# Peptides against a protein of PDB entry 7Q4I: the designs that were tried, part 78

Target 1, 281 residues: chain A of PDB entry 7Q4I
Amino acid sequence: HENSTIAERLYSEVRVLCWIMTNPSNHQKKARHVKRTWGKRCNKLIFMSSAKDDELDAVALPVGEGRNNLWGKTKEAYKYIYEHHINDADWFLKADDDTYTIVENMRYMLYPYSPETPVYFGCKFKPYVKQGYMSGGAGYVLSREAVRRFVVEALPNPKLCKSDNSGAEDVEIGKCLQNVNVLAGDSRDSNGRGRFFPFVPEHHLIPSHTDKKFWYWQYIFYKTDEGLDCCSDNAISFHYVSPNQMYVLDYLIYHLRPYGIINTPDALPNKLAVGELMPEI

## One batch from the design tools (peptide; aimed at target 1 Y219 Y240)

Design b2_p30_4_s4 (made by RFdiffusion4, then SolubleMPNN; from b2_p30_4, 17 letters changed)
Fold by OpenDDE base, seed 1:
Structure b2_p30_4_s4 (fold): chain B 281 residues (1-281), chain A 30 residues (1-30)
Amino acid sequence: as target 1 above (281 residues)
Amino acid sequence: SEEEEIKKYLEIIGNSKSLEELEKKQKEYL
């Protein structure tokens, strides 16, 4: 009963490979719920783990488990993608097994960009990296060219990319990408509202949920507000989403409709040339 | 729960911050 013509067009024109950061202890607890909800809307979905799971479609990367090895897992995940899947998609999303993503909204944001543009998007943070870096929990998406530069140019050079597996995963990839001239894009909508969120919707939508001394306000690259003006109507991701909340979000976003209200989508923007970015706001 | 909120907070900080910053933030949050 829905008209999905535009969404179907974007599914074909803006191909997204989603890889999910997980571990064997979370295959059944978390990762399977990603596969059963938003992950099915990716053009390709791969779970990156330390153990193979054929039911989940999980890959065993040659890395150990633990938070101190997340950077190692990210490096091996992108090496695996480059070797096996670089032509299977145009864009490559990293998400956690407790990240929820509205893939159609991500395709809408990405539509004007060439996948040959060296760019990546997410929730941009300002510390440690001059151009900023994208929050690991909110998820971040690389163009095909960004993946190529990361794997071929950055990873083999210890002067450009950290060889050790220790460190903050999102900061370290941010440094590597900057060092090979991959641009940290602006993921905000035309109203200046964010699209990638490192917390659950409640924490962003409820005013005064956090003190202004909360680290997030010092880390966020772009000025943001709380309440209904915090978030784009075309928001892409939220983090710390429980398995049960993923099913609730799937119902609310894709099934629940207020009778008699029809939203008309905005017109698609013009496509950009290779290397061209949307103007910052 | 409060414990879950603290854990989530620490997870966000831990992904992007040094252990020293994490420990500092734990003390500020508690």
Scores: peptide ipSAE 0.019, ipTM 0.576, DockQ to the pose 0.094
OpenDDE base, seeds 2, 3, 4, 5: peptide ipSAE 0.018, 0.017, 0.018, 0.016; ipTM 0.544, 0.556, 0.582, 0.546; seeds 2, 4, 5 fail the geometry check

Design b2_p30_5 (made by RFdiffusion4)
Pose (drawn by RFdiffusion4):
Structure b2_p30_5 (pose): chain A 281 residues (1-281), chain P 30 residues (1-30)
Amino acid sequence: as target 1 above (281 residues)
Amino acid sequence: SNLHLALLLFASLFSDDDTAMHSTYENAYK
């Protein structure tokens, strides 16, 4: 058994809308499994695709397929969410169909922040954007105010926001958001451990590639060696998670427990004023 | 503590799968 009263209270206090980037080839192979595992724990779940689907209730964006249209799908998805869902949630998560999210830990991290604060969170990378950009695969989450500025201020101005549908979706939204004074938040825990991860847990717990010009060690904004210390007890996301591994992470995280070891929740921080972030780590 | 243990169990189960994905990770840059 489990007492989930605290998480149920945060469910209503910190509404999270999750949108999943997918395509017709992945509807049954991947997107279905996201819906059956962590997707149902969001306040609202939306599958953004190029075609409709009964099972997912997928939204068909006016965007072609291919890696060259991922940026177009991101722009159209946030435009659609602003048009139809801006008051349906406080926070707006973008995730791939191979992202796994512990939604309860996302509500824990977001609780003190005002949805009116212009901010977004994720795994922070250094290149291409001065304040950093968030890994698209680890998932990134925008405040309501960040979604308003992106759709209302950045998309209509081609100098601030790339108009073509090509490019790295995460780098481009990183540029549009920096250009409209949306802050790149710090998602690490108070001990400095990461919450958002672009790889599976094994790859962070046991880093095989050893600072040998591998892109990850160059891209990471906050320096860390990772290893067994890499990861927060309240980590939020992992990526490159197979459809089968979605169910395994669900089992190991939500069901399997050592008898007599009771997780005691850390106290929630006090709410922050509009424009304020937590003290830096 | 429990989440860290769950992740260690996951990693033990799927360490070979992670190794098989190293080439994909090497090409996943910007």

Design b2_p30_5_s1 (made by RFdiffusion4, then SolubleMPNN; from b2_p30_5, 21 letters changed)
Fold by OpenDDE base, seed 4:
Structure b2_p30_5_s1 (fold): chain B 281 residues (1-281), chain A 30 residues (1-30)
Amino acid sequence: as target 1 above (281 residues)
Amino acid sequence: SLTLLALRRFSELYREEAKALDEFYLNSGL
């Protein structure tokens, strides 16, 4: 028997809409496995595509497919969310159809923040955007106010937000959000450990797995360690997770328990005022 | 934590697959 009382409380108090970036060719190959695993723990789950799929609950956005249209898809996705779902959640997560997310850990991170605070979280990268931007693959989560500012203030202004659909999706939204004073939050835990990861667990958990000259080390906004100290005890996301790996992660995280070890959750932090951020670490 | 333990177990169980994926993405210029 497991005590999920706190998780249930957070499910109610920290409502998360997850939208999944996908395409028609990936509905069955990838997206459906998100729906069958971690996506079921979102308060609302929507798949953003170019074709409708009633089984998947996929929305056909008025955009073409291909890498050069990812930015266009992101803009249309958030427009759709704002029009239809802005009050259905407090926080709005973008993830790819090969991103795995531990939603409870995300709710824990978000709990102290007001959804009316213009902030977003993810794996922060330093290039191109002064305050940084969040890696697209790791997934990033916007507050309700951030979504409002993005859709209402940024998107209509070509000086604030790129009108063309080309460009790196995560960089472009990062620029737009910065231009409307949405803050790029620090998603690290109190020990300075990251929570959003743009690669599979092994990439981060194994020391010296990647060459130090690898672009990631130049892009990461915050210094990070490798090995088990790379990642928060409350890690949130990993990218490039295969469909099979999603089921394995679900089993390991939510079902497999070492007998005699009971994890008691830490006390929730105090809630912050609107506009207030957690102290820098 | 239980989460990190689970992630470690995952990495151990699927090390070769994870490595192959990482190598692929590293080489593809993500």
Scores: peptide ipSAE 0.023, ipTM 0.619, DockQ to the pose 0.630
OpenDDE base, seeds 1, 2, 3, 5: peptide ipSAE 0.017, 0.018, 0.021, 0.021; ipTM 0.509, 0.508, 0.599, 0.652

Design b2_p30_5_s2 (made by RFdiffusion4, then SolubleMPNN; from b2_p30_5, 21 letters changed)
Fold by OpenDDE base, seed 3:
Structure b2_p30_5_s2 (fold): chain B 281 residues (1-281), chain A 30 residues (1-30)
Amino acid sequence: as target 1 above (281 residues)
Amino acid sequence: SLTRLALLRFSELYREEAESQRELYEKSGL
């Protein structure tokens, strides 16, 4: 027996639309397993593909497949969301079909922020974009206002947003969002620990698992530690999670409980005014 | 925390796979 009162409240007050980047070859192999695990905890779940799949709820976007078209797919995905679903949620998460997300932890992070604040969150990287950009693999979440600015103000203007479909998807959206004054938020918890992760848990949790010369350490915007200090107790996402691993994570996070231990959640923070961000730590 | 414990157990369970994937990532430059 669990007390999910606060989680239920946040489900209602912090509405999240999750769109999943996928392709027809991965509908059965990967995407359906997102739907069967963490995706069911989104208020709305949409799979963005190049082919329609009614069983999956996949949308056929007018784009080609391949890694060189990911930016094009992202643009079309958010155009689709703006046209059909902008009022169906407060926050709009992009994730890959091998990203695992703990949606409740994301709602907790987002709770103090107004959806009308032009902000987005994820694993912030420092290169290429002055304010930083969010790693594509870790997933990133836009406020409703951020989506509006992206689709209405940025996309139609080639000077603000790349019209070509080539380029690194996460970098390009980061540039576009910066150009319309969407803020790259800080997703770290109050202890300065990260919440969005571009790799599997093992790669982050094990000390010295990665070489210090690994590109990741040059890309991260905020200083991070290895080992257990790497990750928030309220971590949100991991990438390169296989379908089997998703089910294991679902079991461990939502079903397995140590007998006799009852967690009391921290109090919700105060809500911020429109345009206000959490103080830097 | 529950999340911390879950992630720890997950990492232990999939250590070999994670190492294999890491090697692939390093080779691919991704």
Scores: peptide ipSAE 0.218, ipTM 0.802, DockQ to the pose 0.634
OpenDDE base, seeds 1, 2, 4, 5: peptide ipSAE 0.020, 0.019, 0.042, 0.020; ipTM 0.604, 0.626, 0.665, 0.607; seeds 1, 2, 5 fail the geometry check

Design b2_p30_5_s3 (made by RFdiffusion4, then SolubleMPNN; from b2_p30_5, 22 letters changed)
Fold by OpenDDE base, seed 4:
Structure b2_p30_5_s3 (fold): chain B 281 residues (1-281), chain A 30 residues (1-30)
Amino acid sequence: as target 1 above (281 residues)
Amino acid sequence: SLLLEALRRFSELYREEAESLRPLYEKSGY
């Protein structure tokens, strides 16, 4: 029998609301599989769509369909969360319906932080936003205070936050958050390894898989190594994960165990004060 | 790490599928 005592503790102490970006055409094709895999490990799971789906627990946001409305959907999603769910969690994860997340590892990363600290985490990119912004595909997680500032301070002010629904969703929220002094945190582990990944595991884990000219290497905020050193032992997310792959990942991560190998969790770090961040590596 | 081992196994299993995604990455004007 597996000892999950620490995971259970973190489930209670680091409450995560996961909202999934989806659309009606993907409710059954993709979103349902999130719900049946990693989404079960969120404290609250909501699918943000343009159509209601009671089986999926999807919310119909007042936005149009299409890629050009992703920013609009993000704004409405966080408005909805703030209005209905701001006290249901401490942290608020955005993920796509093809993002896979190891929620326990995210809780571990978030544990030392106060949800009242204006901070958000993800795969940090350096262009367009001075402090950086978090890649939309890798998923990003806002503290409760970050959500408050985004919805209450940024969104109502066109000078702080783009009123139009067009634009790159992840860049636009990054701009808005910066404008209200929400910090773009460092999600790397103590060894400087990343935790949020905008691609599938293989593309990060396999050395020389991408050309040096690949845009990703120019976009990443922090230098990263290739191969097994690319990724934290406590990696959090991957993108472009198919529904079938989600089930396989669930099996491999949570069920399949090599006999005789015992994984003892590291001790939890000390909690930080409000406004305090972990030292950058 | 059990996670890294799982991810390694995953990557091996889905190599062909992962390679098919490369064009998407190149076109993604992130």
Scores: peptide ipSAE 0.192, ipTM 0.784, DockQ to the pose 0.781
OpenDDE base, seeds 1, 2, 3, 5: peptide ipSAE 0.020, 0.116, 0.020, 0.027; ipTM 0.638, 0.745, 0.631, 0.702; seed 5 fails the geometry check

Design b2_p30_5_s4 (made by RFdiffusion4, then SolubleMPNN; from b2_p30_5, 23 letters changed)
Fold by OpenDDE base, seed 5:
Structure b2_p30_5_s4 (fold): chain B 281 residues (1-281), chain A 30 residues (1-30)
Amino acid sequence: as target 1 above (281 residues)
Amino acid sequence: SLFLLALKKFSEMYKEEAKAQDKLFEKSGL
């Protein structure tokens, strides 16, 4: 029998609404596999689309499809969340329909933070936004206060937030959030290892998999390594995960156990006050 | 970690898929 007592506690105390960026063409191809794998570990799971799907629990947002509408879809998704679901969770994760998330590891990272702290987490990139912004593909998680500020303070003000639907979604939300003093948090673990990854596990875990000239090294906000030192033992997300890979990851993480090895979880850190962040590493 | 070792072993099985994703990324301009 697995002892899940701490995970159950965190499920209750660190409530996560996951919204999945998808489109009607991907409901059956991708999104349903999120629902059948890691998405079931969210406290609430919503698929944000342009068409309703009652089997998927997909919401039809008032946006067109296509890459040029991703920013529009993100704005409408957070409006929808604020209007209908702001009290259903403490934290609000955006993920793509090809992002895989270890929700328990995210809850562990988020545990010390107040949801009333205006903060968000993800894979932090340094360009375009002074404090950095979170990579869209890796997924990013907003506190309840961050969502409130985004929807109530940023979105209605064209000076604070881009009114049109064009632009890089992750950059644009990053600008908006900065403009309302939502902090771009540090998602690294106590060893300085990343938790949110904009690529598949292979791209991070295999040394020299990426060229040193690869754009990622120019974009990453914090220094990162490749190989086994690339990633936290409590990694949260990977991107470009196929439906088949989602089931493999689900099996490996939640079902496959080496006989005789028992992992003892680390002690939970102390909770931070409202507005406090973990110290820089 | 055992987690990372497991991910590495299985990630090698998806090398062709990873290459396909790289191509999608390049085409996407993201």
Scores: peptide ipSAE 0.032, ipTM 0.625, DockQ to the pose 0.525
OpenDDE base, seeds 1, 2, 3, 4: peptide ipSAE 0.022, 0.026, 0.014, 0.020; ipTM 0.568, 0.613, 0.422, 0.479; seed 4 fails the geometry check

Design b2_p30_6 (made by RFdiffusion4)
Pose (drawn by RFdiffusion4):
Structure b2_p30_6 (pose): chain A 281 residues (1-281), chain P 30 residues (1-30)
Amino acid sequence: as target 1 above (281 residues)
Amino acid sequence: ANLHLALLIFAALFHDDSIFDLSEDYVNEY
């Protein structure tokens, strides 16, 4: 058994809308499994695709397929969410169909922040954007105010926001958001451990590639060696998670427990004023 | 502690280095 009263209270206090980038080839292979595992734990779940689907209730964006249209799908998805769902949630998560998210830990991290604060969170990378950009695969989450500025202020101005549908979706939204004074938040825990991860847990717990010009060690904004210390007890996301591994992470995280070891929750921080972030790590 | 243990168990069950090559190819498109 489990007492989930605290998480249920945060469910209503910190509404998270999750949108999943997918395509018709992945509807049954990947997107279905996201819906059956962590997707149902969001306040609202939306599958953004180029075609409709009964099972997912997928939204068909006016955007072609291919890696060259991922940026177009991101722009159209946030436009659609602003048009139809801006008051349906406080926080707006973008995730791939191979992202795994512990939604309860996302509500824990977001609790103190005002949805009117212009901020977004994720795994922070250094290149291409001065304040950093968030990994698309680790998932990134925008405040309601960040979604308003993106749709209302950045998309209509081609100098601030790339108008073509090509490019790295995460780098482009990082540029549009920096250009409209949306802050790149710090998602690490108070001990400095990461919460958002672009790889599976094994790759962060046991880093095989050893600072040998591998892109990850160059891109990471906050320097860390990772290893067995890499990850928060309240980590939020992992990526390159197979459809089968979605169910395994669900089992190991939510069901399997060592008898007699009771997780005691850390106290929630006090709410922050509009425009304020937590003290830096 | 429980989440860390669950992740260790996960890591013991699963190992796949091919993701690094795939991810690097994607990064090179940037």

Design b2_p30_6_s1 (made by RFdiffusion4, then SolubleMPNN; from b2_p30_6, 18 letters changed)
Fold by OpenDDE base, seed 5:
Structure b2_p30_6_s1 (fold): chain B 281 residues (1-281), chain A 30 residues (1-30)
Amino acid sequence: as target 1 above (281 residues)
Amino acid sequence: SLFLLSLKLFSSLFKDDSIYEEAEEIVKTY
């Protein structure tokens, strides 16, 4: 028997809508495996595509396919969310169809924050955007207020948000969000360890995979360690996770238990006021 | 931690070198 009382509480109090960036060619290959694994732990799960799929719960957005349309798809996805689902959740996660997310750890991170605080979280990168932006691959989560500001204030104004569909999706949304005073939050844990990762666990955990010349070290907003000290014990996301790897992760995280080891959760932090962020680490 | 141990086990089982190539391509598109 497992005690999930605190996880159930957070599921109720920290409601997360997960929208998955996908395309028709990946509905069966990738997206359905998200639905069958970590996506089932979201309060609401929507797949954003160019074609409708009732089995998947995929939405056909009015966008073309291809890498050059990812920004367009993101804009339309958040428009759709705002119009149909803004009250269905407190937090709105973007993930790719090859992103794996430990939703409980995300709820733990988000718990102290008000959804009315204009903030978003993810793997923060420093280039292009003064306050930083969140890496698209790691997934990023917007507060309800952040979504409102993005859709209502930023998107309609070409001076605040890029009107065309070209550009790096994560950079462009980062610019738009900055322009409407949505804060790029710090997703690190109390030990200063990252929670959102734009790569698979192996890349982060194994020092041999971390070349100091690798672009990632120039892009990362916060200094990170390598090896076992790279990552929070409450890590949230990994990218480039294959469908098979998603099932393995689900097994390892949610089913595999070492006999006789009891994990006691840390106490929940105090809730912050609207507009308040956690102290710097 | 048990979580990190699980991740380590996962990483040891699934090595994909193609991830690095894809990451480099993404950066080039920026």
Scores: peptide ipSAE 0.033, ipTM 0.596, DockQ to the pose 0.754
OpenDDE base, seeds 1, 2, 3, 4: peptide ipSAE 0.008, 0.035, 0.025, 0.024; ipTM 0.419, 0.630, 0.581, 0.592; seeds 2, 4 fail the geometry check

Design b2_p30_6_s2 (made by RFdiffusion4, then SolubleMPNN; from b2_p30_6, 19 letters changed)
Fold by OpenDDE base, seed 4:
Structure b2_p30_6_s2 (fold): chain B 281 residues (1-281), chain A 30 residues (1-30)
Amino acid sequence: as target 1 above (281 residues)
Amino acid sequence: SLLLEALKEFSKLYKDDSIYEEAEKLAARY
């Protein structure tokens, strides 16, 4: 018998709406596997598409398909969330239809923060945005206040937020959020280990898997190590996760147990006041 | 196919998701 009491508490106290970036061609191929795995652990799960799908709970946003419209889709997704769902959650996760997320670990990271704090978290990249921006593929989570500022303050102002639908989605939202004083949080654990990952676990866990010239090392905002020390024991997300790997990860994380090893959760940190961040590590 | 996996890895290596998407589209045909 697993004691889920703390996870259940966090499920109620740290409400997460997950929206999944998808398209009609991926509804059956990818998105449904998110719904069948980690997406079940969100307080609310919405698939943002260009076509409605009642089986998937997909919303048809008024945007075209293709990479050149990803920024447009993100803007419309957050507008839709703000209009219909801003009170349904405290935190609003964007993920791709090939992102895997351990929602309990995200709730643990978010627990001390007020949803009224203008902050967002993810895999922080350093280029293009002074405070950094969060990798689109690793997924990123906005506080309720961050969503409000994005939709109400940033989007209506072409000087603060790009009106065109072109550009790198993650960079453009990062610019918009910075322009409305939404803070790019530090997602690292108390050991300085990352929690949001723009690749599969294998790419992070295997030392020297990538060349030193690999773009990731130039983009990552915080210094990170390779190997087992790459990743928090409370890691939140991985990208480029195939549909089959989602089920494997679900099994490994939630079902497979080493006999005689009981993990006791650490004590929850103290809650922060509105506007406070965890101290830098 | 090994080629499609290579294209996906190439996409990741060069941060060009368009290659990855095309590789996935190609894989779905086959």
Scores: peptide ipSAE 0.230, ipTM 0.808, DockQ to the pose 0.051
OpenDDE base, seeds 1, 2, 3, 5: peptide ipSAE 0.210, 0.017, 0.211, 0.116; ipTM 0.797, 0.492, 0.797, 0.754

Design b2_p30_6_s3 (made by RFdiffusion4, then SolubleMPNN; from b2_p30_6, 20 letters changed)
Fold by OpenDDE base, seed 2:
Structure b2_p30_6_s3 (fold): chain B 281 residues (1-281), chain A 30 residues (1-30)
Amino acid sequence: as target 1 above (281 residues)
Amino acid sequence: SLFLEALRRFSSLFKDESIYEKAEEIAKQY
């Protein structure tokens, strides 16, 4: 029998609203499978689209489709969340309809932080934004205060936040958040290993003869190792995960167990004061 | 090791060349 007592506690104490960026053409092809796998472990799950879908619980945002509108969709999504759902959760995760997230691991990372701390987490990249920004594909999670600052302070001010809907979504929100003093947190574990990944597990876990000139190595904010040391044992997300792969991951993570091996969770750290971050590694 | 081999087998289920598409996307933005 599996002991999930601590996970159940964190589910209650670290409430996560997950919003999934999708479009009408992907409602059945991709988004549905998020809902049927990792999305069911969110406290609240909302699909942000351009068309309503009652079966999916999709919201029709007043935006066009296409990559050039992703920034616009993100702005409208958080406006919608702030207006309707700001008190429904403590943390607000953006993910794509091909992102897979281990929500329990995210709750573990977030546990010590106050949702009133202006902070957000994800896979931190170093270009374009001084403090860094979080990769869109890996998913990023904002505290309640971060959402408030983004929607109330940043979005209404063109000097703080780009009013145009063009641009790289993750870079633009990163700029906006920095301008309202939302901190780009460090999501690495105690061993310095990453938790949010902008690619599939294979690309991170398997040492590839990848050219050191590959853009990713220039973008990553924190130096990471390759191979088995690349990733935390408590990894949170992977990107470019197909619908079929989501079911495989669900099976591997939540059902498949090696006989005779029992994992004991680490003790929870002390909670931090409002505005306090974990010490740098 | 047997573990590494098993990991490789499971990881192969997640093959995706989208990494290249992402690189192109980033290059187009800036």
Scores: peptide ipSAE 0.024, ipTM 0.486, DockQ to the pose 0.398
OpenDDE base, seeds 1, 3, 4, 5: peptide ipSAE 0.015, 0.020, 0.016, 0.021; ipTM 0.442, 0.508, 0.482, 0.564; seeds 1, 3, 5 fail the geometry check

Design b2_p30_6_s4 (made by RFdiffusion4, then SolubleMPNN; from b2_p30_6, 18 letters changed)
Fold by OpenDDE base, seed 2:
Structure b2_p30_6_s4 (fold): chain B 281 residues (1-281), chain A 30 residues (1-30)
Amino acid sequence: as target 1 above (281 residues)
Amino acid sequence: SLFLLALKKFSELYKDDSIYEKAEEIVSRY
């Protein structure tokens, strides 16, 4: 028997709407597998596409397809969320259809924060945006207030937010959010280990795969260690996860248990006031 | 942790070159 009492509490207290960026060609190939694995642990799961799919629960946004239109899709996705779903959750996760997320670990990270705090979390990168921005592939999560500011204050103002649909999606939302004083939070655990990863676990856990000259080390906002010390025990996301890998991860994380080992969760931290962040590590 | 050990084992089973695709994407922004 597994004791999930704390996880059940967090499911109720830290409500997460997950929106998945996908396209019609990936509905069956990728998005369906998100729905059948980690996506079922979101409080609300929506697939943002250019075509409606009732089986998937996909929304047809008024956007074209292609990498050069991802920013347009993100803007329309958050407009849709704000109009229809802003009260359905406290936190709003963007993920790709090849991102895997441990939603319970995300709820644990978010628990102390007020959803009325203008903050967002993810894998923070340092270029282009002064406070940093969150990597698109690792997924990023906005507070309810961050979504409000993005949609109501940033998007309508071309001086604050890029009006065209071109540009790097993650950089552009990062610029917009900074311009409306949404804070780029620190998602690291108490040991300074990262929780959101823009690559598969292999590329983060195995030092031999990383050249010191690799762009990632120049982009990462916080210095991280290599190997097993790269990643939090409460890691939240990985990117470039194939459909088959999602099922393997689900099995390893939620079903496979070593006999005789009991994991006791750490105590929950105190809740923060509105506008308050966790102390820097 | 058990979680990290599981991820390590998973990573050993699945090789992915997607890191290079991401690098190319970043370079293409210029």
Scores: peptide ipSAE 0.025, ipTM 0.563, DockQ to the pose 0.639
OpenDDE base, seeds 1, 3, 4, 5: peptide ipSAE 0.014, 0.007, 0.021, 0.008; ipTM 0.539, 0.444, 0.528, 0.455; seeds 1, 5 fail the geometry check

